# Ledger of designs, part 82: peptides against a protein of PDB entry 6JX3

Target 1, 85 residues: chain A of PDB entry 6JX3
Amino acid sequence: AEFRLRPEISVAQTDYGMVLLDGRSGEYWQLNDTAALIVQRLLDGHSPADVAQFLTSEYEVERTDAERDIAALVTSLKENGMALP

## One batch from the design tools (peptide; made by RFdiffusion4, then SolubleMPNN)

Design b2_p28_3_s3 (from b2_p28_3, 11 letters changed)
Fold by OpenDDE base, seed 5:
Structure b2_p28_3_s3 (fold): chain B 85 residues (1-85), chain A 28 residues (1-28)
Amino acid sequence: as target 1 above (85 residues)
Amino acid sequence: KKPYVRPSIRRIDPSTAEGREILAAVEA
């Protein structure tokens, strides 16, 4: 299934990084640069595998670690009501 | 290759100065 944000979630770009706004709860979530990069690529239609390949090509990270971190981030976004299941 | 920092998300706490600073940037 494709990665999608919930309809009540808005994205803001700030000097402090990407922020996700929940229009229902009023909560705001800050993403660090790596998380923002992952989210942006997923929203652009790249698969988690694509993102892992990108990370390993650009950063000092092993494929297994990249895959784990992407999966954990996606899970967190879903569990905290930002991304659709 | 660039140094890798693991992805992280955190809920912004508006009761803190740091939280309010980030929120001010969001609303700008």
Scores: peptide ipSAE 0.691, ipTM 0.913, DockQ to the pose 0.776
Fold by OpenDDE base, seed 4:
Order: sequence, then structure tokens, then C-alpha cells
Structure b2_p28_3_s3 (fold): chain B 85 residues (1-85), chain A 28 residues (1-28)
Amino acid sequence: as target 1 above (85 residues)
Amino acid sequence: KKPYVRPSIRRIDPSTAEGREILAAVEA
């Protein structure tokens, strides 16, 4: 399924990296560089498989680890109310 | 290939100096 942020979530780019703002709760979430990269690619329409291929091509990471980390991040974003199920 | 760091997210704590600095940057 397509990865999408909830409508109340805003994205901010700062000197400290990508920050997600929940307009309803007022909570702010900071993403590290890897998380921001994954989120950006998913929002651009790339599949998790596409992202995993990208990570293994550019970074010192095994395919299985990349897939696990992407899945875990997506789960976290959904559980914390940032991404749609 | 570049060094890999696992993805992470964390809630910004506005009660800390670091948190307030990040929030100031977001609100600017």
C-alpha cells in the first residue's frame, strides 16, 4: 500500500534535520538522517523494496537489515500517529 | 559505501535546552 502521512502531520526541514509536527497533539518528532532519507523516498512513491535497494547500494548495510529497518521505521511512524495505516 | 546508521525517530522534549533549540528552528 502507498505510504502516506496523516493529514495533520507537517514536515519541517531544519539545521537539525527533518522534523515531523503533529498539528493536533502539538508533538514534534526528530528523524535522524537515515530515517529522513527513507521517509522522503517513500513519500516520493518508492516502495520499501526500492528503498532497500537504494540503501544497500549506497551504504554498508545488508539487504535483510535494510528491509528490517525500513519496516520497523514504518511501524513506528504508524504507531506514533504520523503515518496512515 | 557510506557508513550505515539505523533509522531512528524521537519525540522532541520541550523541557530541555536542546529541545527548545530545535523547536525554535522549526517555528522560524
Scores: peptide ipSAE 0.691, ipTM 0.912, DockQ to the pose 0.814
Fold by OpenDDE base, seed 2:
Structure b2_p28_3_s3 (fold): chain B 85 residues (1-85), chain A 28 residues (1-28)
Amino acid sequence: as target 1 above (85 residues)
Amino acid sequence: KKPYVRPSIRRIDPSTAEGREILAAVEA
């Protein structure tokens, strides 16, 4: 399924990296650089498999580790009310 | 290839100086 943010979530780009804003709760979430890259690519329509391939080609990470990290991040974003299920 | 850092997210705490600094950047 397509990765999408919840409608109340906005994205802000800062010198401290990507920040997600919940317009209803007022909560803010900071993403590190890797998380931001993953989210950006997913929002652009790339599949988790595409993102894993990208990470292994650009960074010193194994495919299995990249896939696990992407899955964990997506789960976290959904559980914390930032991404649609 | 570049060094890999595991992805992470964290809630910004506005009660801290660091949190307020990040939030100020968001509002700018």
Scores: peptide ipSAE 0.688, ipTM 0.911, DockQ to the pose 0.783
Fold by OpenDDE base, seed 1:
Structure b2_p28_3_s3 (fold): chain B 85 residues (1-85), chain A 28 residues (1-28)
Amino acid sequence: as target 1 above (85 residues)
Amino acid sequence: KKPYVRPSIRRIDPSTAEGREILAAVEA
Protein backbone atom coordinates (compact mmCIF):
# COMPACT_ATOMS: atom_id res chain seq x y z
CA ALA B 1 0.00 0.00 0.00
CA GLU B 2 0.99 3.62 -0.46
CA PHE B 3 2.99 5.10 2.39
CA ARG B 4 0.92 7.76 4.13
CA LEU B 5 1.10 9.72 7.32
CA ARG B 6 -1.79 9.58 9.75
CA PRO B 7 -4.28 12.44 9.40
CA GLU B 8 -3.24 13.99 12.71
CA ILE B 9 0.42 14.14 11.69
CA SER B 10 1.93 17.31 10.30
CA VAL B 11 5.35 17.87 8.80
CA ALA B 12 7.56 20.78 9.73
CA GLN B 13 10.86 21.76 8.20
CA THR B 14 13.24 23.33 10.68
CA ASP B 15 16.88 24.22 11.05
CA TYR B 16 17.10 21.04 13.09
CA GLY B 17 15.69 18.93 10.25
CA MET B 18 12.29 17.42 9.55
CA VAL B 19 9.93 17.24 12.51
CA LEU B 20 6.69 15.27 12.65
CA LEU B 21 3.93 16.70 14.82
CA ASP B 22 1.11 14.67 16.34
CA GLY B 23 -1.82 17.03 16.70
CA ARG B 24 -3.65 14.74 19.10
CA SER B 25 -0.98 13.59 21.52
CA GLY B 26 1.16 16.68 21.29
CA GLU B 27 4.27 14.62 20.66
CA TYR B 28 6.98 15.69 18.25
CA TRP B 29 9.54 13.54 16.47
CA GLN B 30 12.82 14.69 14.96
CA LEU B 31 14.14 12.93 11.88
CA ASN B 32 17.76 12.95 10.82
CA ASP B 33 18.63 13.76 7.22
CA THR B 34 18.54 10.17 6.00
CA ALA B 35 15.19 9.48 7.62
CA ALA B 36 13.77 12.69 6.18
CA LEU B 37 15.01 11.75 2.72
CA ILE B 38 13.42 8.32 2.95
CA VAL B 39 10.12 9.71 4.21
CA GLN B 40 10.02 12.36 1.52
CA ARG B 41 10.56 9.82 -1.25
CA LEU B 42 7.99 7.44 0.18
CA LEU B 43 5.44 10.24 0.43
CA ASP B 44 6.21 11.08 -3.19
CA GLY B 45 5.10 7.60 -4.17
CA HIS B 46 8.38 5.75 -4.40
CA SER B 47 8.40 2.19 -3.14
CA PRO B 48 10.83 0.99 -0.49
CA ALA B 49 12.66 -0.80 -3.28
CA ASP B 50 12.91 2.47 -5.19
CA VAL B 51 14.29 4.19 -2.13
CA ALA B 52 16.82 1.44 -1.53
CA GLN B 53 18.03 1.75 -5.10
CA PHE B 54 18.31 5.48 -4.67
CA LEU B 55 20.30 5.16 -1.46
CA THR B 56 22.76 2.66 -2.90
CA SER B 57 23.30 4.85 -5.94
CA GLU B 58 24.00 7.99 -3.92
CA TYR B 59 25.50 6.76 -0.66
CA GLU B 60 28.11 4.35 0.63
CA VAL B 61 25.62 1.70 1.69
CA GLU B 62 24.94 -1.85 0.58
CA ARG B 63 21.51 -2.78 -0.75
CA THR B 64 20.71 -5.14 2.10
CA ASP B 65 21.62 -2.53 4.68
CA ALA B 66 19.54 0.11 2.93
CA GLU B 67 16.54 -2.20 2.75
CA ARG B 68 16.83 -3.10 6.41
CA ASP B 69 17.15 0.51 7.47
CA ILE B 70 14.15 1.57 5.38
CA ALA B 71 12.04 -1.25 6.77
CA ALA B 72 13.03 -0.42 10.32
CA LEU B 73 12.18 3.24 9.83
CA VAL B 74 8.79 2.47 8.31
CA THR B 75 8.02 0.09 11.15
CA SER B 76 9.01 2.70 13.69
CA LEU B 77 6.83 5.34 12.03
CA LYS B 78 3.84 3.01 12.08
CA GLU B 79 4.37 1.77 15.62
CA ASN B 80 4.77 5.27 16.96
CA GLY B 81 1.54 6.41 15.34
CA MET B 82 2.99 8.58 12.61
CA ALA B 83 2.28 6.46 9.53
CA LEU B 84 -0.82 4.53 8.52
CA PRO B 85 -0.59 0.72 8.52
CA LYS A 1 29.20 8.26 -3.28
CA LYS A 2 28.34 10.16 -0.13
CA PRO A 3 28.94 8.85 3.39
CA TYR A 4 25.92 6.98 4.69
CA VAL A 5 24.24 7.74 8.00
CA ARG A 6 21.56 5.35 9.17
CA PRO A 7 18.08 6.82 9.46
CA SER A 8 16.88 7.76 12.91
CA ILE A 9 13.91 9.32 14.61
CA ARG A 10 13.86 10.74 18.10
CA ARG A 11 11.04 11.90 20.31
CA ILE A 12 11.56 15.50 21.29
CA ASP A 13 11.70 15.94 25.06
CA PRO A 14 10.05 19.24 26.00
CA SER A 15 11.55 19.05 29.48
CA THR A 16 14.99 19.80 28.09
CA ALA A 17 16.40 23.04 26.78
CA GLU A 18 17.31 21.34 23.52
CA GLY A 19 13.79 20.02 23.11
CA ARG A 20 12.24 23.39 23.75
CA GLU A 21 14.60 24.97 21.26
CA ILE A 22 13.52 22.56 18.54
CA LEU A 23 9.86 23.05 19.40
CA ALA A 24 10.27 26.80 19.18
CA ALA A 25 11.68 26.34 15.69
CA VAL A 26 8.67 24.23 14.71
CA GLU A 27 6.29 26.98 15.73
CA ALA A 28 8.27 29.68 13.94
Scores: peptide ipSAE 0.690, ipTM 0.912, DockQ to the pose 0.801

Design b2_p28_3_s4 (from b2_p28_3, 14 letters changed)
Fold by OpenDDE base, seed 5:
Structure b2_p28_3_s4 (fold): chain B 85 residues (1-85), chain A 28 residues (1-28)
Amino acid sequence: as target 1 above (85 residues)
Amino acid sequence: KRPYVRPRITRIDLSTEEGRAILAAVLA
């Protein structure tokens, strides 16, 4: 399924990195560089498989580890109310 | 290839000056 942020979520690029703000609850989250990169590519329409391939080509990470990290991040974003299920 | 850092998300703590500064930057 397509990765999408919930409509109440705003994305900000700051000196502190990517920040996701929930306009309803007031909660907001900071993403490190890797998390931001993954989210950006997913929002651009790349599949998790595409992102895993990109990570393994650019970084010292194995495909299995990249896939697990992407899945865990997506799960966290959904469970914490940032991404649509 | 570049060193890999695992992805992390962290809820920002508004009780800290840093957290409030980040919020201010988001709203600016």
Scores: peptide ipSAE 0.637, ipTM 0.899, DockQ to the pose 0.906
Fold by OpenDDE base, seed 3:
Structure b2_p28_3_s4 (fold): chain B 85 residues (1-85), chain A 28 residues (1-28)
Amino acid sequence: as target 1 above (85 residues)
Amino acid sequence: KRPYVRPRITRIDLSTEEGRAILAAVLA
């Protein structure tokens, strides 16, 4: 259940947020602030539940909405070839 | 607490001039 990026994915941190590069396909993906925050915490070893707790503590979002949004993001990252299944 | 914006990822289409311009701006 460990969240990891695929080996070919590189992370770029910019003043405008996080950008992911697929080194094989050459595709670039832009993450908004919330997506970047979630990805960073997951990569640091926090569970989705940890991230949901963090979001509800810092932002105006309900727990169920945070959990759904995290799950949807993780699914998208996996389906689009950025995160390992 | 701060306003919440749902997470979003967007593929940058580098086959278009617009996409390349967006990437240039993001990475500038």
Scores: peptide ipSAE 0.636, ipTM 0.900, DockQ to the pose 0.562
Fold by OpenDDE base, seed 1:
Structure b2_p28_3_s4 (fold): chain B 85 residues (1-85), chain A 28 residues (1-28)
Amino acid sequence: as target 1 above (85 residues)
Amino acid sequence: KRPYVRPRITRIDLSTEEGRAILAAVLA
């Protein structure tokens, strides 16, 4: 299934990074550069495997580590109510 | 290749002055 944010989530792009706002709870979440990059690519339709390949090609990270980090981020976004299951 | 920093998300606690200051800085 495609990665999607919940409808109540708003995205803010700033010079200091990506921020997500939950319009129902009022909670704000700050994403560092890597998290923002991953979210942006997932929202653009890339699979987690695509993103892992991208990360390993651009950054000093092994495929296994990239995959684990992506999975952990996606899980966190879902569990904290930002992304749809 | 560039140095890798693992992804991180952080909830901003707006009930604190520090949290509000962080949000103000991020959105500035």
Scores: peptide ipSAE 0.637, ipTM 0.898, DockQ to the pose 0.565
Fold by OpenDDE base, seed 4:
Parts: structure tokens; C-alpha cells; sequence
Structure b2_p28_3_s4 (fold): chain B 85 residues (1-85), chain A 28 residues (1-28)
């Protein structure tokens, strides 16, 4: 299904990188460069498979590792209330 | 190809100076 952030989540770009703000809980989450890149591509409509292909093309990472890292990130974003199920 | 760093998300800890600085930057 389509990757989407929850409606209460706001995205901010700072000198510290991408930050996600939960307007209801008051929690703030910092994403490193790789996580931010993955989230941005998913929000743009790319599938996890698309993102894995992109990562293996641009970075020193194997396909299986990229796929696992993307899946783990998506799971974390959903479990921590940032992304819709 | 570029060096790869695994994706990480970290809750900002407002009990630290760094955490407060990040939030201040967000609110600026």
C-alpha cells in the first residue's frame, strides 16, 4: 500500500537533518541522511523495491541489506506512530 | 558508489543540550 505519514506528523528540514514532529504527543524524531532519503522517496510514490534499487545503484550496499534496512525503517515509523499502517 | 550508512531514527531528548538545540532549530 501507499506509504503515508500520519496526519498529525509534520516534517521539518534543519541543520541537524530531517525532523518529524508529532503534533499530538509532542514527540520529535531525528532522521539521519539515509533514513531521510528513504522517507522522501517513499513519500514521492516510489515503492520499497524502487528505493532498494536506488540505494544499491548509488551506495556501497547489497540489495538484500538495502531491502532489510528499508523494511526495518518502515516498521519503525509505523510502530512509533509516524506512518500510517 | 558512496559509503553506505544504515538508516536511523532517534527520538530527540530534550533533557540534553543537543536535543534542545535541535528543537530550537525546528522552531526557528
Amino acid sequence: as target 1 above (85 residues)
Amino acid sequence: KRPYVRPRITRIDLSTEEGRAILAAVLA
Scores: peptide ipSAE 0.637, ipTM 0.898, DockQ to the pose 0.807

Design b2_p28_4_s1 (from b2_p28_4, 13 letters changed)
Fold by OpenDDE base, seed 2:
Structure b2_p28_4_s1 (fold): chain B 85 residues (1-85), chain A 28 residues (1-28)
Amino acid sequence: as target 1 above (85 residues)
Amino acid sequence: KPGAKPRAVPSTMSQEQLEKILAELDAK
C-alpha cells in the first residue's frame, strides 16, 4: 500500500529537523533524522522493505529492528492523523 | 543522527508560529 500524508499535512524543514505540520490545527510532529529519512523514502515510492534494506546498508541497523521501527513509525503517523490509512 | 530509533515528537505551536511557517511554505 502507498504511504501518503493527509492532505492537510505539510512537510517543513526546520533548524530542528523535518516537521509534519497540520495546517488546520497547528499540531505538528518533529521527526528525528531516521524518521525523516524513512518518511522521505516512503513518499518517494519506496516500500517499507526497501527502506529497511537501505537503513541496514547505509547505517548500523539490524534488519529486524529496522523493519519493526518502520512499521511502528508508519502506524503512529496514521493513528496520529499525519498519514492516510 | 541517522540510524537511531525513529522518533516523532508531538507538539503544538502558536498562531503566530503557524502563520510564519505557512507563509514560508507558500513562498516555496
Scores: peptide ipSAE 0.247, ipTM 0.672, DockQ to the pose 0.098
Fold by OpenDDE base, seed 1:
Structure b2_p28_4_s1 (fold): chain B 85 residues (1-85), chain A 28 residues (1-28)
Amino acid sequence: as target 1 above (85 residues)
Amino acid sequence: KPGAKPRAVPSTMSQEQLEKILAELDAK
């Protein structure tokens, strides 16, 4: 399924990095640069596999590590109410 | 920096902070 943010979630770019903000509760998640990169590419329609390949091609990241980290991030964002199931 | 393990840090903000951010987003 396509990665999508929940309707109540806004994306804000801050001096400290990307923030995903729940406009109703005030809860937010501050993303580090790698997480922001992953989220941006997923929102652009790239698959997790695409993103894993991108990370291994552009940065010193092993494929298996990239896949695991992407999956963990996506799962967390879904569980924490930022992304749709 | 890209290449580091992806992380998301949860936090909350005041209603005033929220309104400020929402206003900034709306203004763009």
Scores: peptide ipSAE 0.254, ipTM 0.678, DockQ to the pose 0.097
Fold by OpenDDE base, seed 3:
Structure b2_p28_4_s1 (fold): chain B 85 residues (1-85), chain A 28 residues (1-28)
Amino acid sequence: as target 1 above (85 residues)
Amino acid sequence: KPGAKPRAVPSTMSQEQLEKILAELDAK
């Protein structure tokens, strides 16, 4: 399954973190560093499994927790209209 | 910082703010 943002969503880098902006509504979401890292790697073509492995290798994160966090984030992004189903 | 639980904070901006951002994005 390919992770993609909806066409109306733009990505902006700010001093406070990555922002996903809906250009039609003006609604946006500011991502913390971990969420930004996950989204960036997914958009680069890495699988959720790749991202989980990366997180466990680079940071003190358990594999199971990484997998759950990634899944939860992806679900939220889809439910909130940022990512395509 | 990375390693913390991933989080997305929702917000809404004014039309003026939106237009400024869209103009900047279009300029890229």
Scores: peptide ipSAE 0.250, ipTM 0.673, DockQ to the pose 0.094
Fold by OpenDDE base, seed 4:
Structure b2_p28_4_s1 (fold): chain B 85 residues (1-85), chain A 28 residues (1-28)
Amino acid sequence: as target 1 above (85 residues)
Amino acid sequence: KPGAKPRAVPSTMSQEQLEKILAELDAK
C-alpha cells in the first residue's frame, strides 16, 4: 500500500540530517542518511521493492538485507506514529 | 553514510525549540 506520513508530521532538513517532527507533541525522529533516502523515495511513490533495487545498485548492500531493513524502517515509522498504517 | 543500516533516533524538544523549527519550516 501507499506510504504516507501522518498529517501532523513535518519533514525538516537539519545539520544532523533529516528529521520527522510531530507538530503536536514536539517529538521528533532523526534519520540517518540511508533512512532519509528510503523515506524520500517512498514518499515520491516508489515501492519498497523499487527502493531495495535502488540501494543494491547504488550502494554496497545485499538485496535481502535491503529488503529487510526497508521493511523494518517502515514498520518502525508506523509503530512510532510517524507514518499512516 | 549512505548504504549503512537505516536508523531513526527518537528525541523530544522543548516548546521553544519546536516553535523555532515550525517557524523555519513555514519560511521555506
Scores: peptide ipSAE 0.255, ipTM 0.677, DockQ to the pose 0.099

Design b2_p28_4_s2 (from b2_p28_4, 12 letters changed)
Fold by OpenDDE base, seed 4:
Structure b2_p28_4_s2 (fold): chain B 85 residues (1-85), chain A 28 residues (1-28)
Amino acid sequence: as target 1 above (85 residues)
Amino acid sequence: KPGAKPAAVPSTMSPEQLERILAELDAR
């Protein structure tokens, strides 16, 4: 399934990192660098499996850890109203 | 630094923060 942000969510690159902003409520989530990388790649159309492979190949991350953390992040973003179900 | 555990920090923006982000979006 495609990872998509909710239509009211904007992506901004700030001095403090990537931010997902709900333009209606003013609520936002500031992503750390790894989360930003994951979200960016997912938005570009890569699958979670693709992203896990990318993380393991580019950084000191174990595959199982990457898969788990990506899934957790995606779930959180959906449950907290940033990403579509 | 990529490779750290993914994290997102929730917050509610002040008008000033929102203005700054909107300005950045407009500049893109």
Scores: peptide ipSAE 0.229, ipTM 0.678, DockQ to the pose 0.103
Fold by OpenDDE base, seed 3:
Structure b2_p28_4_s2 (fold): chain B 85 residues (1-85), chain A 28 residues (1-28)
Amino acid sequence: as target 1 above (85 residues)
Amino acid sequence: KPGAKPAAVPSTMSPEQLERILAELDAR
């Protein structure tokens, strides 16, 4: 299944990093650089596997760790109302 | 910086801050 943000969620770039903002409630999540990179690539149509491969090739990250971290982030974004199930 | 464990930090904006962000988005 494709990764998609909920319709009410906007992406904003701030001096402190990428932000996912609920335009109705004002609730938002500030992403660190790694999370921003993951979300951007997923929104561009890359699979979680693609992103994991990218992280392991660009940074000193173990494949298993990358996969786990991506899955955890995606789960969190869905549970916190930012991404569609 | 990339390579660190991905993290998302929750927060809630004031109405004024929210309006400023929305205005920025509309201006793109």
Scores: peptide ipSAE 0.228, ipTM 0.672, DockQ to the pose 0.097
Fold by OpenDDE base, seed 5:
Structure b2_p28_4_s2 (fold): chain B 85 residues (1-85), chain A 28 residues (1-28)
Amino acid sequence: as target 1 above (85 residues)
Amino acid sequence: KPGAKPAAVPSTMSPEQLERILAELDAR
């Protein structure tokens, strides 16, 4: 399934990192660098498996940890109304 | 720093927070 943000969510690049803004509620979520990287790659069309491989190869993250972290992040983004289910 | 556990910190924007974000965007 394709990863997509909800239509009311906007992406902002700030000096403090990537921010997802809900234009309706005024809520926002600041992503740390790893989360931003994951979201960016997912939005570019890479699968979670692709992203896990990328993290493993580029940043010496264990594959199992990467897979779990990506899944957890995606779940969080969906549950918190940032990404479409 | 990439490689750290991914995290998203939620918050509700104050007018000041929004203004700061918009200012940073305008500066790009």
Scores: peptide ipSAE 0.233, ipTM 0.674, DockQ to the pose 0.112
Fold by OpenDDE base, seed 1:
Structure b2_p28_4_s2 (fold): chain B 85 residues (1-85), chain A 28 residues (1-28)
Amino acid sequence: as target 1 above (85 residues)
Amino acid sequence: KPGAKPAAVPSTMSPEQLERILAELDAR
């Protein structure tokens, strides 16, 4: 399934990093650089598997770790109302 | 930096902080 943000969520680039913002409530999630990279690639249409491959090819992360961490991030973003289920 | 464990930190903005971010969005 396609990774998508909820319609009320905006993406902002700040001095403190990428932010996913609910413009109505004022709640947001600040992403670290790895999370931002993952989200950006997912929003561009890459699958979690694609992103895991990308991370392992470009950075010093193991495939299993990348897959687990991507899944955990996606799950968190869905559960916390940033991404659509 | 890329390669670190992905993390997202929850926060609730003050009105002033929200306005600043909205202004940045408008400026894009």
Scores: peptide ipSAE 0.229, ipTM 0.682, DockQ to the pose 0.103

Design b2_p28_4_s4 (from b2_p28_4, 13 letters changed)
Fold by OpenDDE base, seed 1:
Structure b2_p28_4_s4 (fold): chain B 85 residues (1-85), chain A 28 residues (1-28)
Amino acid sequence: as target 1 above (85 residues)
Amino acid sequence: KPGAKPRAVPSTMSPEQLAAILAELDAL
């Protein structure tokens, strides 16, 4: 299934990095650069496998670690109400 | 920086933070 943010979530590109804002609750989440990159690529339609390949190709990251970290991030974003299940 | 472990830090919005974020907000 396609990775999507929940309808109430908006994205802001700030000097501190990417921020996801819940317009209803007033909660926000600041993403570090790696998380922002992952989210951006997922939102662009790349699969988690695509993103893992990208990370291993561009940075010194092991494939297995990349896959695990992406999965953990996606799970967190879903559980914390940022992304649709 | 890319290559670090991905992280997201949740927080409750302050008035000044909200103002700053809204100024740069891109609604989806």
Scores: peptide ipSAE 0.231, ipTM 0.686, DockQ to the pose 0.101
Fold by OpenDDE base, seed 4:
Structure b2_p28_4_s4 (fold): chain B 85 residues (1-85), chain A 28 residues (1-28)
Amino acid sequence: as target 1 above (85 residues)
Amino acid sequence: KPGAKPRAVPSTMSPEQLAAILAELDAL
């Protein structure tokens, strides 16, 4: 299944990086550059495996580390109410 | 810097901050 944000979540680009904002509660999550890159590619329809390949190709990241980091981020965003299960 | 471990940092904002940011938000 594809990665998708919850309907109440909006994205903003700030001087401090990408922010995911719950427009109902005012809760937000500030993403670092790597997390923002992952989320952007997932929202564009790339799979976690695609994103892992991208990270290993563009940056000095081991494939297995990228896969685990992406999975952890996705899980976190789902558990924290930003992404749909 | 891309390539660092992915991180998401939670926070909340005041109604004033929320109103200001909502004007610049993009729903995805």
Scores: peptide ipSAE 0.223, ipTM 0.669, DockQ to the pose 0.099
Fold by OpenDDE base, seed 3:
Structure b2_p28_4_s4 (fold): chain B 85 residues (1-85), chain A 28 residues (1-28)
Amino acid sequence: as target 1 above (85 residues)
Amino acid sequence: KPGAKPRAVPSTMSPEQLAAILAELDAL
């Protein structure tokens, strides 16, 4: 299934990293660089498997670790109201 | 930096902060 942000969520790029903001409530999440990279690639249409491969090819990250981290981040964003299920 | 464990930190903002940031945000 396609990874999508909820309609009320906007993205801001800041000097301190990417921010996902609920424009109705003012709640937001600040992402570190790795999380931002994952979200950006997913929003661009890459699969979690694509993103895991990218991380392992570009950085010193094991495939299993990348897969777990991506899954955990996606789950968190859905549970915390940033991403659609 | 990329390669570190992905992390998201929750926060909330005041109406004034929200108004200021909304002008710079891109809707998705």
Scores: peptide ipSAE 0.240, ipTM 0.688, DockQ to the pose 0.098
Fold by OpenDDE base, seed 2:
Structure b2_p28_4_s4 (fold): chain B 85 residues (1-85), chain A 28 residues (1-28)
Amino acid sequence: as target 1 above (85 residues)
Amino acid sequence: KPGAKPRAVPSTMSPEQLAAILAELDAL
């Protein structure tokens, strides 16, 4: 399924990294560089498998670790109201 | 840095902070 942000969520680039902002509540989530990279690639249409492969090839992350971390991040973003289910 | 464990840290912002960020938002 396509990864999408909820309509009230916008993306901002800050000096401290990528931020997902809920324009309704004033809450935001500061992403570290890896999370930002994952989200950006998912939003660009890459699959979680694509992203895992990318991380292993570009940053020497273990494939199984990448897969677990991506899944955990996606789940968190959905559960915390940032991404659509 | 890329390659670290992904993290998303929740925060709340003041009205002033919100206004500043809204001025620089990238809409999807």
Scores: peptide ipSAE 0.238, ipTM 0.680, DockQ to the pose 0.099

Design b2_p28_5_s1 (from b2_p28_5 with V5E T8K S10T L11K V18P K20E N23D)
Fold by OpenDDE base, seed 2:
Structure b2_p28_5_s1 (fold): chain B 85 residues (1-85), chain A 28 residues (1-28)
Amino acid sequence: as target 1 above (85 residues)
Amino acid sequence: KKPYEPPKITKLDAQGNPVETIDAREKA
């Protein structure tokens, strides 16, 4: 399934990285650099497998770990009201 | 290759202070 943010969520770029803002509640979450890269690529239409390949090519991480990290992040974004199920 | 940090998201209060941090490695 396509990764998408909930319609009330907006993306902001700050000096400290990407922030996801809920326009209805006013809550917001800051993403570290890795989380931001993953979200950006998913929003651009890359699959989790594509993102895992990207991470292992650019960073010191194993494929299995990258896949688990991506899945955990996506789950967190869905559970905390930022991404659509 | 560059050093890798697992993804993290941090909920911030109205003043930008951290309230909760979710670490992908702890979530998994």
Scores: peptide ipSAE 0.732, ipTM 0.925, DockQ to the pose 0.939
Fold by OpenDDE base, seed 3:
Structure b2_p28_5_s1 (fold): chain B 85 residues (1-85), chain A 28 residues (1-28)
Amino acid sequence: as target 1 above (85 residues)
Amino acid sequence: KKPYEPPKITKLDAQGNPVETIDAREKA
C-alpha cells in the first residue's frame, strides 16, 4: 500500500531533526536521522524495498535488519496516528 | 559505508521535552 501521512499531519525541519506535528491534537513527534530518511524516501514514492536497498548501500546495516527497521517504523507511524493505514 | 542508527521516534510535550521514545529494534 502507498505510504501517506494523515491529512492533519505536517512535516517540519528543525535543528533537532524532522518533526511530525498533528494540527488537531498538537501531538508532536521528533524523528532521528534514519527515521527521517526513511519517511522522506517513502513520501517521495520509493517502495520499502527501494529504501532497504538504499540503506544497505549507504550504511552499515544488513538487508534483513533494514527491512525490519522500515517495517517497524511504518507500523509505529500508523499506530501513533501519523500515517494512514 | 556510514554508521547506522536504527530509526527512532520521540514524542514531545508542549514544552518540547521527550515523553516517549519508540525504537524500531524494540518495536520489532
Scores: peptide ipSAE 0.733, ipTM 0.925, DockQ to the pose 0.923
Fold by OpenDDE base, seed 4:
Structure b2_p28_5_s1 (fold): chain B 85 residues (1-85), chain A 28 residues (1-28)
Amino acid sequence: as target 1 above (85 residues)
Amino acid sequence: KKPYEPPKITKLDAQGNPVETIDAREKA
């Protein structure tokens, strides 16, 4: 299943990083650099496995930790109304 | 390789102040 944002969510770039804005409620979440990178790659069509490989290649993180971090982020985005199930 | 920070999302209020922060490592 592909990663997708909910239709009411828009992406904005700010001085403080990527922001996901709910156009209906007005609520918004700021992503740190790692979260933004993961979301960008998932939206570009990369699988979580692809993203984990990318993270371990570029950053000081183990594969298992990268996989868990990606899964946890995706879960949080779904639970907080930003990503589709 | 570059230093790694776990992914984190922060909910902001209308004034841009943090309401809550969710850390992937704490979530998992």
Scores: peptide ipSAE 0.732, ipTM 0.925, DockQ to the pose 0.939
Fold by OpenDDE base, seed 1:
Structure b2_p28_5_s1 (fold): chain B 85 residues (1-85), chain A 28 residues (1-28)
Amino acid sequence: as target 1 above (85 residues)
Amino acid sequence: KKPYEPPKITKLDAQGNPVETIDAREKA
């Protein structure tokens, strides 16, 4: 299934980077640059495999590590109420 | 290639102070 944010979640760009805000609870999470990059590409329709390939081509990271990092981030976003299962 | 930092997300309170941080490497 495609990666999607929950309907109550909005994206904002701040002086400190990308944040995800829950419009119901008021809770919000700040993403570091790598997390923001991954989320942006997933929302644009790229697969996790596409994102892993992008990361390994641009950054000092191995493919296996990139794949694990993407999966862990996605899991965290789902478990913490930001992304749909 | 550019230096790589694993993805992290940080929950903030109403004042912008960190409540908790989730590191992808620690999560995995």
Scores: peptide ipSAE 0.732, ipTM 0.925, DockQ to the pose 0.939

